# Designs tried in a protein design run: peptides against a protein of PDB entry 3B8E. Part 210

Target 1, 230 residues: chain A of PDB entry 3B8E
Amino acid sequence: PFLIFIIANIPLPLGTVTILCIDLGTDMVPAISLAYEQAESDIMKRQPRNPKTDKLVNEQLISMAYGQIGMIQALGGFFTYFVILAENGFLPIHLLGLRVNWDDRWINDVEDSYGQQWTYEQRKIVEFTCHTPFFVTIVVVQWADLVICKTRRNSVFQQGMKNKILIFGLFEETALAAFLSYCPGMGVALRMYPLKPTWWFCAFPYSLLIFVYDEVRKLIIRRRPGGWVE

## One batch from the design tools (peptide; made by RFdiffusion4, then SolubleMPNN)

Design b2_p27_7_s2 (from b2_p27_7, 24 letters changed)
Fold by OpenDDE base, seed 4:
Structure b2_p27_7_s2 (fold): chain B 230 residues (1-230), chain A 27 residues (1-27)
Amino acid sequence: as target 1 above (230 residues)
Amino acid sequence: VEEARREFEKKLEEFREELKKKIEELS
């Protein structure tokens, strides 16, 4: 998000505190869950035919899968950001290069895509209104990521939700998202204004996309053992 | 508000470092 903010010169979609909350709240629990599941899976896996090559292949596959899932997560977050700004009069094309004027407190007549003038205070309210749903979108998309990470080859429907660490991670992320979104004072302290409950559903198409992607990937792995996707 | 944010970011970074240490100890 911060890199795109710099490159596209758009209003900041996600604050530093929210990024840190993602890193701490959403990335660590999945990483721990995956470390435990890898340990359990490695214990349950038949001895790798070649431990060195199979580890390297598994690490590359995990890295590629996480890279692709991370891109889908980022797209989901930015989609939510652009939808909210568009609903407030700022179309995505208009946001390109707008940051300089957006962040200038002395410019109180920044025009939206429809010619409406926005004061600095109004712009900052809209910006901070975008931070919360961007964060929530990432969390909701990460639910799918957590669920799909449980299995390398088997469908989620085959193994079910038996991992207690996974369930705890889902709960922790959801609780953190709810706390940051709805706790009084978070708008002032974290620049995260309260979110309408309807915005939680904006991430669902992207979560579904991740599930479909992972199920297709797993299906390919099952049908083509030893293929490039393994 | 910015000071409160900086203090929170500092506390969060401290918490992150503590969690990393705990993860390293448990790994």
Scores: peptide ipSAE 0.000, ipTM 0.202, DockQ to the pose 0.076
Fold by OpenDDE base, seed 5:
Structure b2_p27_7_s2 (fold): chain B 230 residues (1-230), chain A 27 residues (1-27)
Amino acid sequence: as target 1 above (230 residues)
Amino acid sequence: VEEARREFEKKLEEFREELKKKIEELS
């Protein structure tokens, strides 16, 4: 998110507090759950592995989890961000290069895509309104990520949701997202303004995309073991 | 609330500058 913010010079889509909430609240339990599940699956189902092969498997799993899925998460977050700003009169094309004027507190007449002038306070309100949906979008996409990362080769439909820690992680991150989104005072304390419940559904297509992508990937791996997709 | 906002904005600006430096170092 910050890379795109700097490169495109758009208003900040994700606040520092939101990042901390992701890192400490939503990523930790999932990461632990995945580590336990990988260890459990390796212990219970596989003969003693070659340490070199295990390292390669872990590196590949990490690269998939934090690379490709991270990109889809970012795309989902930015989609929600652009939709909210568009609903408030700022089309995506107009946001490009707008950061300098957007962040300038002395400019109170920044025009939207329709010629409406926005004060600094109004701009910050709409910016902070984007923080919560971006966070929630990440959480909703993380549901898919957690479920798909449970196994490298097996379908989610075959493995099922047996890991209690993973299930707990899903509920914990969802509960945290709901708390941050709807608890009174979060807009003042964390600059995360309340999210309309409908915005939770904006991330669902991206979660579905991740599921489909991973199932297709796993299917290819099963059909072509040792292929370039592994 | 306005003071808290100003402090937050200042911290955010500092973070943006640090991030920009890190990106420049990695580029």
Scores: peptide ipSAE 0.000, ipTM 0.223, DockQ to the pose 0.023
Fold by OpenDDE base, seed 2:
Structure b2_p27_7_s2 (fold): chain B 230 residues (1-230), chain A 27 residues (1-27)
Amino acid sequence: as target 1 above (230 residues)
Amino acid sequence: VEEARREFEKKLEEFREELKKKIEELS
């Protein structure tokens, strides 16, 4: 997902510290919870009929599922980023190639899409304003990912949220997101400015999309056992 | 599956680290 920032030469929507917070803070507990649930579900359901083919298929499925979910997650973050920048006068088309001028401290007259000039400090405030909602969007989308990954074949509605570890992970991620978003000093320490509560809702369509995607995927797997989607 | 996941997570982490380094070099 970050390759898009480099390729498009857009202002950096997610700081390195925020990336580290995602990787170390938000992904670990979910990964652990999923590892436990996968181990439990695999023990219960399938003797591999053909261990070589089933292993290869399963590796491919995991890679595709994580790749697709990660792509949707990234798109959600990018959407939130573009919305915030658009609200501040920077349309997505105008952001293409703008990074060089955006990051230049000596250029204090970067024009937005409406001809408003932005100082370096103002640009960095807007950039850092994007970091928090991008992070929050990722966390909210990860809620869906966690709930989805709980079940390989069964609908979330069939298995329910019985796993206490999953629930704990969701609360931990949410608490971390709230802490990073609203704790005084995070704007200076982590370059994460406070987030308006309304921005939490920007991620919900993407969370819903992931839920729909997974339910459709599971439905296809149930209808076509042994297909490439399984 | 768990091994494949661990390998994928490792590769993903390596990729993230490489991207981070590249971003740090560019920013």
Scores: peptide ipSAE 0.000, ipTM 0.204, DockQ to the pose 0.019
Fold by OpenDDE base, seed 3:
Structure b2_p27_7_s2 (fold): chain B 230 residues (1-230), chain A 27 residues (1-27)
Amino acid sequence: as target 1 above (230 residues)
Amino acid sequence: VEEARREFEKKLEEFREELKKKIEELS
């Protein structure tokens, strides 16, 4: 998200603090869950595979999976961002290069795609209105990611939701999202204005897409062990 | 508010690093 902000010179879609909250809240619980699963699998007396090679392969696979999921998360967030700005009169094409004028406090007549003039304060309200739904979109997409990360090769349906840490992570992320979205003062502290409940549902198609993608990937891995998808 | 935000960001980063270390210790 931040890279696209820099490259496209668009208004800031997500605050730095919010990005940190995502990275801390959403990546850690999956990583802990995976660490516990590895510990459980290592307790299961499988012959010591070459720990260096298998660790590297696992780290690469995890890194690639997180990279792909992160890309889908970013796309979902940006989709939400562009929808909100478009609803407020700023078409995606008009946002390109607008950052300089958008962030200038002395320019109070920035025109939208329809010729409406926006004050600095109004622009910042719209910007901050985008932060919350962007964040929530990421969290909802991460629900799917957490469920996916629970199993390397098996379907989630085969192992069940027995991992208490995974469940705890889902609740923690959801609670964090609710706190940041609705707690008084978060609009000032984190520049996240309250989210309409309807925006929670905008991310569900992306979560479903990730879930389907991973189930298909796992199905391919199960059917073709040692394929390029591993 | 900006100072409080920076302090919060710093604490979050510290917490992230600690948790990453714990994850690495567990992994």
Scores: peptide ipSAE 0.000, ipTM 0.183, DockQ to the pose 0.070; fails the geometry check

Design b2_p27_7_s3 (from b2_p27_7, 24 letters changed)
Fold by OpenDDE base, seed 3:
Structure b2_p27_7_s3 (fold): chain B 230 residues (1-230), chain A 27 residues (1-27)
Amino acid sequence: as target 1 above (230 residues)
Amino acid sequence: LEKALEEFQRKLEEFRKELEKKIEELS
């Protein structure tokens, strides 16, 4: 998200504070839960035949999977961002290169795609309005990510939701998202304005897509062990 | 807590702006 913001010179889609809340708040408990689950699964598995090569391959596969999921999360967040800005009169094409004028406090007549002038304050309101739904989109997509990461090869339906730490992580992420979205003062403290409840559902198609993608991937791995998908 | 968060947010924003400038210079 941040890289696209810089490369495209668009208004900031996700605040630095919200990024930190994701990295430190939403990802930590899930990461711990996955570490415990991996430790439990590794205790049950025989030692790898070649611990150096098998560990490297597994780390590469995990890194690629997380990279792909992270890319889908970013796409979901950006989709939400562009929809909100378009609803406020800023078409995606118009946002390209707009950052310089957008962030200039002395320019109070930035025109949208329809010729409406926006003050600096109005622009910042709409920018901060994008931060919350972008964050919520990431959290909702992370639900699917956490569920799919629980199993490397087996379907989630086979292993079930027995990891209490993972369940706690999902609730913690959701509670944090609700707190940041609706708690008074978050607009000032974190530049996150209250989210309309309808925006929670905008991320669901992406979560479903990730879930389906991973289940298909796992199905392929189960049917073709040692295939290119591993 | 709000004041501490605002100060933290300000520091993060400053850091972000520095990173943005560096990336703009590299891009």
Scores: peptide ipSAE 0.000, ipTM 0.268, DockQ to the pose 0.023
Fold by OpenDDE base, seed 2:
Structure b2_p27_7_s3 (fold): chain B 230 residues (1-230), chain A 27 residues (1-27)
Amino acid sequence: as target 1 above (230 residues)
Amino acid sequence: LEKALEEFQRKLEEFRKELEKKIEELS
Protein backbone atom coordinates (compact mmCIF):
# COMPACT_ATOMS: atom_id res chain seq x y z
CA PRO B 1 0.00 0.00 0.00
CA PHE B 2 2.70 2.49 0.92
CA LEU B 3 4.67 1.72 -2.23
CA ILE B 4 1.65 2.46 -4.41
CA PHE B 5 1.15 5.69 -2.50
CA ILE B 6 4.71 6.75 -3.33
CA ILE B 7 4.68 5.56 -6.94
CA ALA B 8 1.29 6.97 -7.89
CA ASN B 9 1.57 10.11 -5.73
CA ILE B 10 -2.02 9.68 -4.58
CA PRO B 11 -3.46 10.81 -1.25
CA LEU B 12 -2.51 8.40 1.52
CA PRO B 13 -5.05 5.57 1.43
CA LEU B 14 -3.95 3.92 4.66
CA GLY B 15 -2.24 5.65 7.54
CA THR B 16 0.85 4.36 9.28
CA VAL B 17 -1.14 3.59 12.42
CA THR B 18 -3.64 1.52 10.48
CA ILE B 19 -0.81 -0.34 8.77
CA LEU B 20 0.62 -1.13 12.18
CA CYS B 21 -2.78 -2.33 13.35
CA ILE B 22 -2.95 -4.67 10.35
CA ASP B 23 0.56 -5.97 10.83
CA LEU B 24 0.26 -6.52 14.56
CA GLY B 25 -3.41 -7.08 15.14
CA THR B 26 -4.99 -8.70 12.14
CA ASP B 27 -2.19 -10.63 10.42
CA MET B 28 -0.61 -12.33 13.42
CA VAL B 29 -3.41 -14.69 14.44
CA PRO B 30 -4.22 -15.69 10.87
CA ALA B 31 -0.54 -16.37 10.24
CA ILE B 32 -0.40 -18.62 13.30
CA SER B 33 -3.56 -20.37 12.17
CA LEU B 34 -2.12 -21.02 8.72
CA ALA B 35 1.13 -22.28 10.21
CA TYR B 36 -0.86 -24.64 12.40
CA GLU B 37 -2.93 -25.86 9.46
CA GLN B 38 0.22 -26.46 7.45
CA ALA B 39 1.82 -28.41 10.25
CA GLU B 40 -1.32 -30.50 10.56
CA SER B 41 -1.38 -31.09 6.81
CA ASP B 42 2.27 -32.12 6.85
CA ILE B 43 1.60 -34.57 9.67
CA MET B 44 -1.20 -36.06 7.60
CA LYS B 45 1.16 -36.45 4.64
CA ARG B 46 3.01 -39.38 6.20
CA GLN B 47 4.82 -40.20 2.98
CA PRO B 48 8.57 -40.28 3.45
CA ARG B 49 9.61 -37.07 1.76
CA ASN B 50 13.02 -35.69 1.12
CA PRO B 51 13.29 -33.23 4.03
CA LYS B 52 15.43 -30.81 2.07
CA THR B 53 13.11 -30.50 -0.92
CA ASP B 54 10.01 -30.46 1.24
CA LYS B 55 11.34 -27.65 3.39
CA LEU B 56 12.13 -25.63 0.30
CA VAL B 57 8.68 -26.27 -1.14
CA ASN B 58 7.06 -25.25 2.12
CA GLU B 59 9.06 -22.04 2.29
CA GLN B 60 8.10 -21.20 -1.27
CA LEU B 61 4.45 -22.01 -0.63
CA ILE B 62 4.35 -19.88 2.51
CA SER B 63 6.03 -17.01 0.72
CA MET B 64 3.64 -17.28 -2.21
CA ALA B 65 0.62 -17.53 0.06
CA TYR B 66 1.56 -14.45 2.08
CA GLY B 67 2.52 -12.55 -1.04
CA GLN B 68 -0.74 -13.37 -2.79
CA ILE B 69 -2.86 -12.64 0.27
CA GLY B 70 -1.13 -9.31 0.78
CA MET B 71 -1.61 -8.38 -2.85
CA ILE B 72 -5.30 -9.29 -2.82
CA GLN B 73 -5.82 -7.38 0.42
CA ALA B 74 -4.11 -4.33 -1.01
CA LEU B 75 -6.23 -4.49 -4.16
CA GLY B 76 -9.39 -4.74 -2.11
CA GLY B 77 -8.37 -1.83 0.08
CA PHE B 78 -7.47 0.33 -2.88
CA PHE B 79 -10.75 -0.51 -4.54
CA THR B 80 -12.63 0.74 -1.50
CA TYR B 81 -10.38 3.80 -1.32
CA PHE B 82 -11.07 4.74 -4.93
CA VAL B 83 -14.81 4.18 -4.49
CA ILE B 84 -14.96 6.48 -1.46
CA LEU B 85 -12.94 9.19 -3.13
CA ALA B 86 -14.98 8.90 -6.31
CA GLU B 87 -18.17 9.31 -4.27
CA ASN B 88 -16.66 12.45 -2.80
CA GLY B 89 -15.84 13.85 -6.23
CA PHE B 90 -12.29 12.61 -6.80
CA LEU B 91 -12.02 10.25 -9.75
CA PRO B 92 -9.05 7.85 -9.77
CA ILE B 93 -7.33 9.58 -12.66
CA HIS B 94 -7.57 12.91 -10.89
CA LEU B 95 -5.86 11.48 -7.81
CA LEU B 96 -2.69 10.69 -9.75
CA GLY B 97 -0.11 13.27 -8.79
CA LEU B 98 -2.53 15.07 -6.48
CA ARG B 99 -0.63 14.22 -3.27
CA VAL B 100 1.63 17.25 -3.39
CA ASN B 101 -1.28 19.65 -3.42
CA TRP B 102 -3.37 17.40 -1.18
CA ASP B 103 -0.86 17.45 1.65
CA ASP B 104 -0.09 21.16 1.35
CA ARG B 105 -1.69 22.96 4.27
CA TRP B 106 -1.50 26.28 2.50
CA ILE B 107 -3.57 25.19 -0.48
CA ASN B 108 -7.24 25.41 0.45
CA ASP B 109 -8.68 25.32 -3.04
CA VAL B 110 -7.78 21.88 -4.38
CA GLU B 111 -10.33 21.09 -7.03
CA ASP B 112 -12.03 17.75 -7.38
CA SER B 113 -13.01 16.18 -10.68
CA TYR B 114 -16.14 18.33 -10.77
CA GLY B 115 -14.52 21.66 -9.95
CA GLN B 116 -15.48 21.74 -6.28
CA GLN B 117 -12.82 23.31 -4.09
CA TRP B 118 -11.67 21.45 -0.99
CA THR B 119 -9.99 23.00 2.01
CA TYR B 120 -7.09 21.26 3.68
CA GLU B 121 -9.30 20.23 6.59
CA GLN B 122 -11.97 18.86 4.30
CA ARG B 123 -9.38 16.87 2.36
CA LYS B 124 -7.94 15.39 5.52
CA ILE B 125 -11.39 14.42 6.73
CA VAL B 126 -11.99 12.57 3.47
CA GLU B 127 -8.54 10.97 3.66
CA PHE B 128 -9.11 9.78 7.21
CA THR B 129 -12.58 8.63 6.22
CA CYS B 130 -10.83 6.29 3.78
CA HIS B 131 -8.55 4.76 6.42
CA THR B 132 -11.26 2.92 8.33
CA PRO B 133 -12.99 1.43 5.28
CA PHE B 134 -9.63 0.42 3.87
CA PHE B 135 -8.85 -1.44 7.08
CA VAL B 136 -12.28 -3.04 7.25
CA THR B 137 -12.02 -4.07 3.62
CA ILE B 138 -8.75 -5.82 4.36
CA VAL B 139 -10.39 -7.69 7.23
CA VAL B 140 -13.34 -8.75 5.09
CA VAL B 141 -11.05 -9.85 2.29
CA GLN B 142 -9.00 -11.77 4.84
CA TRP B 143 -12.08 -13.81 5.64
CA ALA B 144 -12.09 -15.14 2.12
CA ASP B 145 -8.31 -15.38 1.84
CA LEU B 146 -7.96 -17.37 5.04
CA VAL B 147 -10.67 -19.76 3.95
CA ILE B 148 -8.97 -20.09 0.56
CA CYS B 149 -5.54 -20.69 2.06
CA LYS B 150 -6.85 -23.43 4.31
CA THR B 151 -6.80 -25.78 1.36
CA ARG B 152 -4.18 -25.97 -1.35
CA ARG B 153 -5.96 -28.27 -3.73
CA ASN B 154 -9.22 -29.29 -2.11
CA SER B 155 -12.37 -27.24 -2.05
CA VAL B 156 -13.29 -25.57 1.21
CA PHE B 157 -16.53 -27.49 1.03
CA GLN B 158 -14.62 -30.77 1.05
CA GLN B 159 -12.35 -30.05 3.99
CA GLY B 160 -14.72 -27.92 6.05
CA MET B 161 -13.95 -25.44 8.80
CA LYS B 162 -12.08 -27.68 11.23
CA ASN B 163 -9.32 -25.32 12.30
CA LYS B 164 -10.53 -23.71 15.51
CA ILE B 165 -7.59 -21.31 15.54
CA LEU B 166 -8.59 -20.03 12.12
CA ILE B 167 -12.14 -19.45 13.29
CA PHE B 168 -10.86 -17.66 16.36
CA GLY B 169 -8.64 -15.51 14.17
CA LEU B 170 -11.60 -14.51 12.02
CA PHE B 171 -13.57 -13.46 15.07
CA GLU B 172 -10.62 -11.58 16.51
CA GLU B 173 -10.09 -9.66 13.29
CA THR B 174 -13.77 -8.82 13.09
CA ALA B 175 -13.87 -7.69 16.71
CA LEU B 176 -10.76 -5.57 16.23
CA ALA B 177 -12.21 -4.02 13.09
CA ALA B 178 -15.43 -3.21 14.93
CA PHE B 179 -13.52 -1.76 17.87
CA LEU B 180 -11.29 0.44 15.73
CA SER B 181 -14.22 1.55 13.59
CA TYR B 182 -16.73 2.42 16.30
CA CYS B 183 -14.89 3.02 19.56
CA PRO B 184 -15.08 6.66 20.62
CA GLY B 185 -11.82 8.54 20.24
CA MET B 186 -10.38 6.35 17.48
CA GLY B 187 -10.86 9.16 15.01
CA VAL B 188 -8.59 11.37 17.08
CA ALA B 189 -6.18 8.73 18.31
CA LEU B 190 -5.79 6.62 15.18
CA ARG B 191 -7.17 8.95 12.50
CA MET B 192 -9.83 6.36 11.81
CA TYR B 193 -13.19 8.03 11.53
CA PRO B 194 -16.35 6.04 12.23
CA LEU B 195 -17.44 3.76 9.44
CA LYS B 196 -20.94 3.68 8.08
CA PRO B 197 -22.29 0.15 8.33
CA THR B 198 -22.83 0.10 4.57
CA TRP B 199 -19.08 0.14 3.97
CA TRP B 200 -18.70 -3.27 5.58
CA PHE B 201 -20.51 -4.66 2.58
CA CYS B 202 -18.35 -2.95 -0.03
CA ALA B 203 -15.74 -5.68 0.23
CA PHE B 204 -18.21 -8.56 0.05
CA PRO B 205 -18.52 -8.70 -3.73
CA TYR B 206 -14.76 -8.63 -3.97
CA SER B 207 -14.36 -11.36 -1.36
CA LEU B 208 -16.94 -13.45 -3.16
CA LEU B 209 -15.15 -12.94 -6.47
CA ILE B 210 -11.86 -14.06 -4.96
CA PHE B 211 -13.53 -17.06 -3.39
CA VAL B 212 -15.13 -18.09 -6.67
CA TYR B 213 -11.91 -17.50 -8.56
CA ASP B 214 -9.92 -19.64 -6.17
CA GLU B 215 -12.47 -22.45 -6.22
CA VAL B 216 -12.36 -22.40 -10.02
CA ARG B 217 -8.56 -22.36 -9.93
CA LYS B 218 -8.50 -25.34 -7.57
CA LEU B 219 -10.99 -27.15 -9.76
CA ILE B 220 -8.74 -26.62 -12.77
CA ILE B 221 -5.69 -27.82 -10.81
CA ARG B 222 -7.57 -30.96 -9.79
CA ARG B 223 -8.56 -31.65 -13.38
CA ARG B 224 -5.15 -30.80 -14.85
CA PRO B 225 -2.40 -31.70 -12.41
CA GLY B 226 0.90 -30.02 -13.21
CA GLY B 227 -0.65 -27.25 -15.27
CA TRP B 228 0.63 -23.68 -15.41
CA VAL B 229 -2.21 -22.59 -13.12
CA GLU B 230 -0.60 -24.38 -10.18
CA LEU A 1 6.41 10.96 14.98
CA GLU A 2 5.94 9.64 11.46
CA LYS A 3 9.62 8.73 11.25
CA ALA A 4 9.40 7.00 14.59
CA LEU A 5 6.36 5.08 13.44
CA GLU A 6 8.09 4.06 10.23
CA GLU A 7 11.07 2.84 12.20
CA PHE A 8 8.78 0.96 14.53
CA GLN A 9 7.00 -0.58 11.57
CA ARG A 10 10.30 -1.70 10.10
CA LYS A 11 11.30 -3.31 13.38
CA LEU A 12 7.96 -5.06 13.55
CA GLU A 13 8.34 -6.37 10.03
CA GLU A 14 11.77 -7.68 10.89
CA PHE A 15 10.39 -9.32 14.00
CA ARG A 16 7.59 -10.86 11.96
CA LYS A 17 10.08 -12.29 9.50
CA GLU A 18 12.11 -13.74 12.33
CA LEU A 19 9.01 -15.32 13.82
CA GLU A 20 8.02 -16.76 10.47
CA LYS A 21 11.50 -18.20 10.10
CA LYS A 22 11.33 -19.76 13.56
CA ILE A 23 7.92 -21.21 12.82
CA GLU A 24 9.29 -22.69 9.61
CA GLU A 25 12.23 -24.15 11.49
CA LEU A 26 9.91 -25.76 14.01
CA SER A 27 7.61 -27.10 11.33
Scores: peptide ipSAE 0.000, ipTM 0.238, DockQ to the pose 0.044
Fold by OpenDDE base, seed 5:
Structure b2_p27_7_s3 (fold): chain B 230 residues (1-230), chain A 27 residues (1-27)
Amino acid sequence: as target 1 above (230 residues)
Amino acid sequence: LEKALEEFQRKLEEFRKELEKKIEELS
């Protein structure tokens, strides 16, 4: 998100506070849960055919898969960001290059896509309104990510939700997201303004996409052992 | 905490501006 913010010169879609909440709040318990889940996964049980070469290949392929999931996650966040800004009068094409004027506190007449002028304060309110749903989108997509990371080869439907720590992680992420989104004072303290409940559902297509992606990947691995997708 | 976060945000914004300048110089 930060790189796209710089390259595209768009208003900041994800605040530093939001990033810290992800890294320190939502990712810790899931990361711990994944460490325990790896012991139950087929990844640790499957002996490599060649311990020297297969370990390196497996690590690279896992890293690539997580990188792809991370890209889908970012796309989900940006989708939510663009939808909110569009609802407030800023179409995606108009946001390109707008950052310079957007962040200038001395410009109080930034026009939206419909010719409405926005003060600096109004712009910052809508920007901060985007931070919360971006965060929530990440959390919702992380539900899928956590679930799919349980196994390398087996379907989620085959392995099931056995890890209690993983289930707790999903609950904790959701509870934290709800707290940050709806607790009074979060707009002032964390610059995370209240989220309409409908925005929780905005990420669901991307969560589903991650599930489908991983199930297809795992299906290919099962059908073609030793293929390039493994 | 709010003051500390604001200061941190300011530092990150400064870092962002430096990165933008470097990107512009390389582009």
Scores: peptide ipSAE 0.000, ipTM 0.263, DockQ to the pose 0.019
Fold by OpenDDE base, seed 1:
Structure b2_p27_7_s3 (fold): chain B 230 residues (1-230), chain A 27 residues (1-27)
Amino acid sequence: as target 1 above (230 residues)
Amino acid sequence: LEKALEEFQRKLEEFRKELEKKIEELS
């Protein structure tokens, strides 16, 4: 997310505080839940024929999978960001290079794509209005990620939702997202303004995409054991 | 509850300021 912000010079899609809330609040419990599940899975794994080579291959595959999922999460967040700004009159193309003028407090007549002038304060409100939905989008996409990561090879439908730690992680993420989105004063304290409930659904297509992607991946792995997709 | 919430918000704001300072130092 931050790389696109720098490269495209768009208004800041995520505040530093929001990023910290993601890193410390939403990623930690899921990571712990996955660590426990991986440890349990690894105990159940037959001794690898070559522990060093098989471990290295597995680590590479995991890193690639997480990298891909992270990219899809970022795309989901940016989609939500662009939709919100478009609804407020800023089309994606217009946002390119706008940051300099956007962040200038002395410019109170920044025009949107429709010629509407925006004061600095108004621009900052809409910017901060994007932070919460972006955060929520990441959380909703992480639901799919957590559900998917339960098993490396089995479908989610086959494995089920038996991991209580995972369920707790999902609950914690959702509760944190709700707290940050709707608790009074979060707009001032964290620059996270209240989110319309409808924006929770904006991330669902991306969660579904991740889910479908992983199910397809797992299906390919099951049909072609030892393939490059494993 | 409102007082507790205000105190919590104040603590969050203080924490935010500290984090922002640390981020600025690291940037």
Scores: peptide ipSAE 0.000, ipTM 0.259, DockQ to the pose 0.034

Design b2_p27_7_s4 (from b2_p27_7, 24 letters changed)
Fold by OpenDDE base, seed 5:
Structure b2_p27_7_s4 (fold): chain B 230 residues (1-230), chain A 27 residues (1-27)
Amino acid sequence: as target 1 above (230 residues)
Amino acid sequence: LEKALEEFQKKVEEFKEELEKKIEELS
């Protein structure tokens, strides 16, 4: 998120509070759940041929996979951000370089893509309206991320949803997202304005994409043991 | 790559802190 914010100089897509809620609130219980996930039957049965080299390769591949998932997650958040701003009259191309004028409280005539002038207060309302859906998008994408991280090689359909802690984590992060999104006063206290329930579905394509990506990756690993995709 | 990612994460965190300070100055 911050890289695009720096490079494109766009209005802030995700507030600090929302980031803290992700890092401390939504990710902690799920991360613990993954630590207690049952080892894949195949991992426990296969002794590494060379413990040093095979471990290093596996660590690099895991790191790369998490990096790719994180990028898809960020793309989902930005997609939601751009959709909301477009619905409010700011097309993505118009947002490029707009941050300087957007954040200037003395400029009350920032034009949208249709020539409508926006006051500082109006712009900040729209910005804060983006924070909540961005956060919710991250949570929805994390559902898929948590499910796929449960296994390294086996399909989710093969391993099943046996980890009760993971299921609890999914409910906890969803409940937190709902609380932050719809509790009165969150707009003032946390700069997270309430969103329409339909915005929860905005991330579903990206959640599905992550799921499909991981299932395809795992399928390739199963069909080609020792391949570059492992 | 891990070192580069760690350095990148550190730069992102530093930038995050600077951004937070700027937001506080504007609020």
Scores: peptide ipSAE 0.000, ipTM 0.261, DockQ to the pose 0.017; fails the geometry check
Fold by OpenDDE base, seed 4:
Structure b2_p27_7_s4 (fold): chain B 230 residues (1-230), chain A 27 residues (1-27)
Amino acid sequence: as target 1 above (230 residues)
Amino acid sequence: LEKALEEFQKKVEEFKEELEKKIEELS
């Protein structure tokens, strides 16, 4: 998220504090859960390390957790971000390069894609309105991504949901998302404004799409071992 | 900048610890 923020010079889609909440609150338990996942031969290229003496998460699991999960989360979050801003009059193309004017408190006439002028305060309200649903979207997308990260080749239906820690992690991150979204004071403390319940469902189609895509990918891998999709 | 980064990192670590405690309380 931050890299895209810098490269595209768009308004900040996710605050630093919310990123920390993701890293610690939503990613930690799932990452641990992956360490206890049943080995698949194509993922677990090395023998399981002793959790007491070695890193809990092997290099492959780390790469999946920080690379693949992070990428999918970012994509899902940005999808929600662009939807919210578009609903408020800011089309994605208009957001490119807008950061400088957006963050300038002395500019109170920033125009949206429809010529509506936005004060600094109004812009910041919209920005902070994006933070919570961005976070929730990450959680919802993470549900699918965590499940797909269990295996590279096997279907979720074949591997199953045997990892109780993973299941617990899914509930924990959801509870945390609900807490951060609806607890009083989070708007001030974390710049996370209360989320409309409808926004919880915004990411579901995206999560489902990722899930279906990954299952199709895995099916292709099973049919064509050594393919480019592996 | 280095001092500011160090202070920021310290605040981040403190925040991490606080979040971990809250997670432990919620778990």
Scores: peptide ipSAE 0.000, ipTM 0.226, DockQ to the pose 0.043
Fold by OpenDDE base, seed 3:
Structure b2_p27_7_s4 (fold): chain B 230 residues (1-230), chain A 27 residues (1-27)
Amino acid sequence: as target 1 above (230 residues)
Amino acid sequence: LEKALEEFQKKVEEFKEELEKKIEELS
């Protein structure tokens, strides 16, 4: 998310504090849950693994999975961001290079795509309005990611929701998203304005896409063990 | 906690502004 903000010079789609809340708050419990599940799986699979080669393969698989999922999360967040700005009169093409004027406190007449002038305060309200839906989009996509990461080869339907820590992580992420979205003062403290309930559903297509993608990937791995998809 | 969050937010904003300046220099 931040890299595209840098490259495209667009208004900030997600606040740095919100990014930290994602990285530290939402990802930590899931990471712990996955560590426990891997430990349980390794205890059950007492085959003498070569610890160097298997760690490297695991690290590469984890890195690729996090990289791919992170890219889909970013795309989902940016889609939500562009939709909100477009609804407020800023078309995606108009946002390119707009950051300099957008963040200038002395410019109170920044025009949208329709010639409407926006004050600095109005622009910041719209920017902060984007932060919450972007965050919620990431959380909803992370639900799919967490469910997917439970199994490397088996379908989620085969393993089930046995990991209580993972379930707790999902509830924690959801509770954090609800807290940041609806708690009074979060607009001032975290630059996250209240979310319209309809925006929770905006991320569901992306979550479903990730889920379908991973189930297809796992199906391919099951049918072709040792293929390029591993 | 609110004061600590405000201070943290301020540091994050300062860091953001520094990054923005570096971006402007690279653009």
Scores: peptide ipSAE 0.000, ipTM 0.247, DockQ to the pose 0.021
Fold by OpenDDE base, seed 2:
Structure b2_p27_7_s4 (fold): chain B 230 residues (1-230), chain A 27 residues (1-27)
Amino acid sequence: as target 1 above (230 residues)
Amino acid sequence: LEKALEEFQKKVEEFKEELEKKIEELS
């Protein structure tokens, strides 16, 4: 998120405090839960690989998987960010390079894509309105991402939802999201304004898409072992 | 209040950087 903010020079989509809440609060329990996931049934059936080569490959695969998950989460958050700003009159193309004027307190006539002028206070309200949905979107995407990460090749339906720690992690992150979204004072303390319940559903199509994509990917891997998709 | 929030955010960023450095040292 921060890299895109710098490169695209767009208004800040997610506050630094919120990023910390994601990194320390939301991702920790899920990551631990994955460590306690039951061994994948197909892994147990594999012939013993060379232990030296397998460790190196496994570390690379884990690193790549975590990197991919993080990118998917960021994409989900940015999707919600762009939707909210578009609904408020700021089209994605118009946001490019807008940060300089957006963050300037002395400019009170920043125009949106429709020529509406926005005061500094109005701009900050809409910016802070994006922070909470961005966070919630990450949580909702994590529901899918955590579930799909339970297995490398097997379907979630084959492996099942037996990891109680994972289930607990899903509830914990959801509860945290609800707390940060609706607890009084979060708008002042964390610049996270209360979220309309409708925005929880904004991420659902994206989470579903990721879930379906991963299941299809896994299906292809099962049908074509050793393919480029693996 | 905005200044206080900015200062707080700066402190949080500094803390994050310190944590990342500590994690790198422990890894």
Scores: peptide ipSAE 0.000, ipTM 0.243, DockQ to the pose 0.036

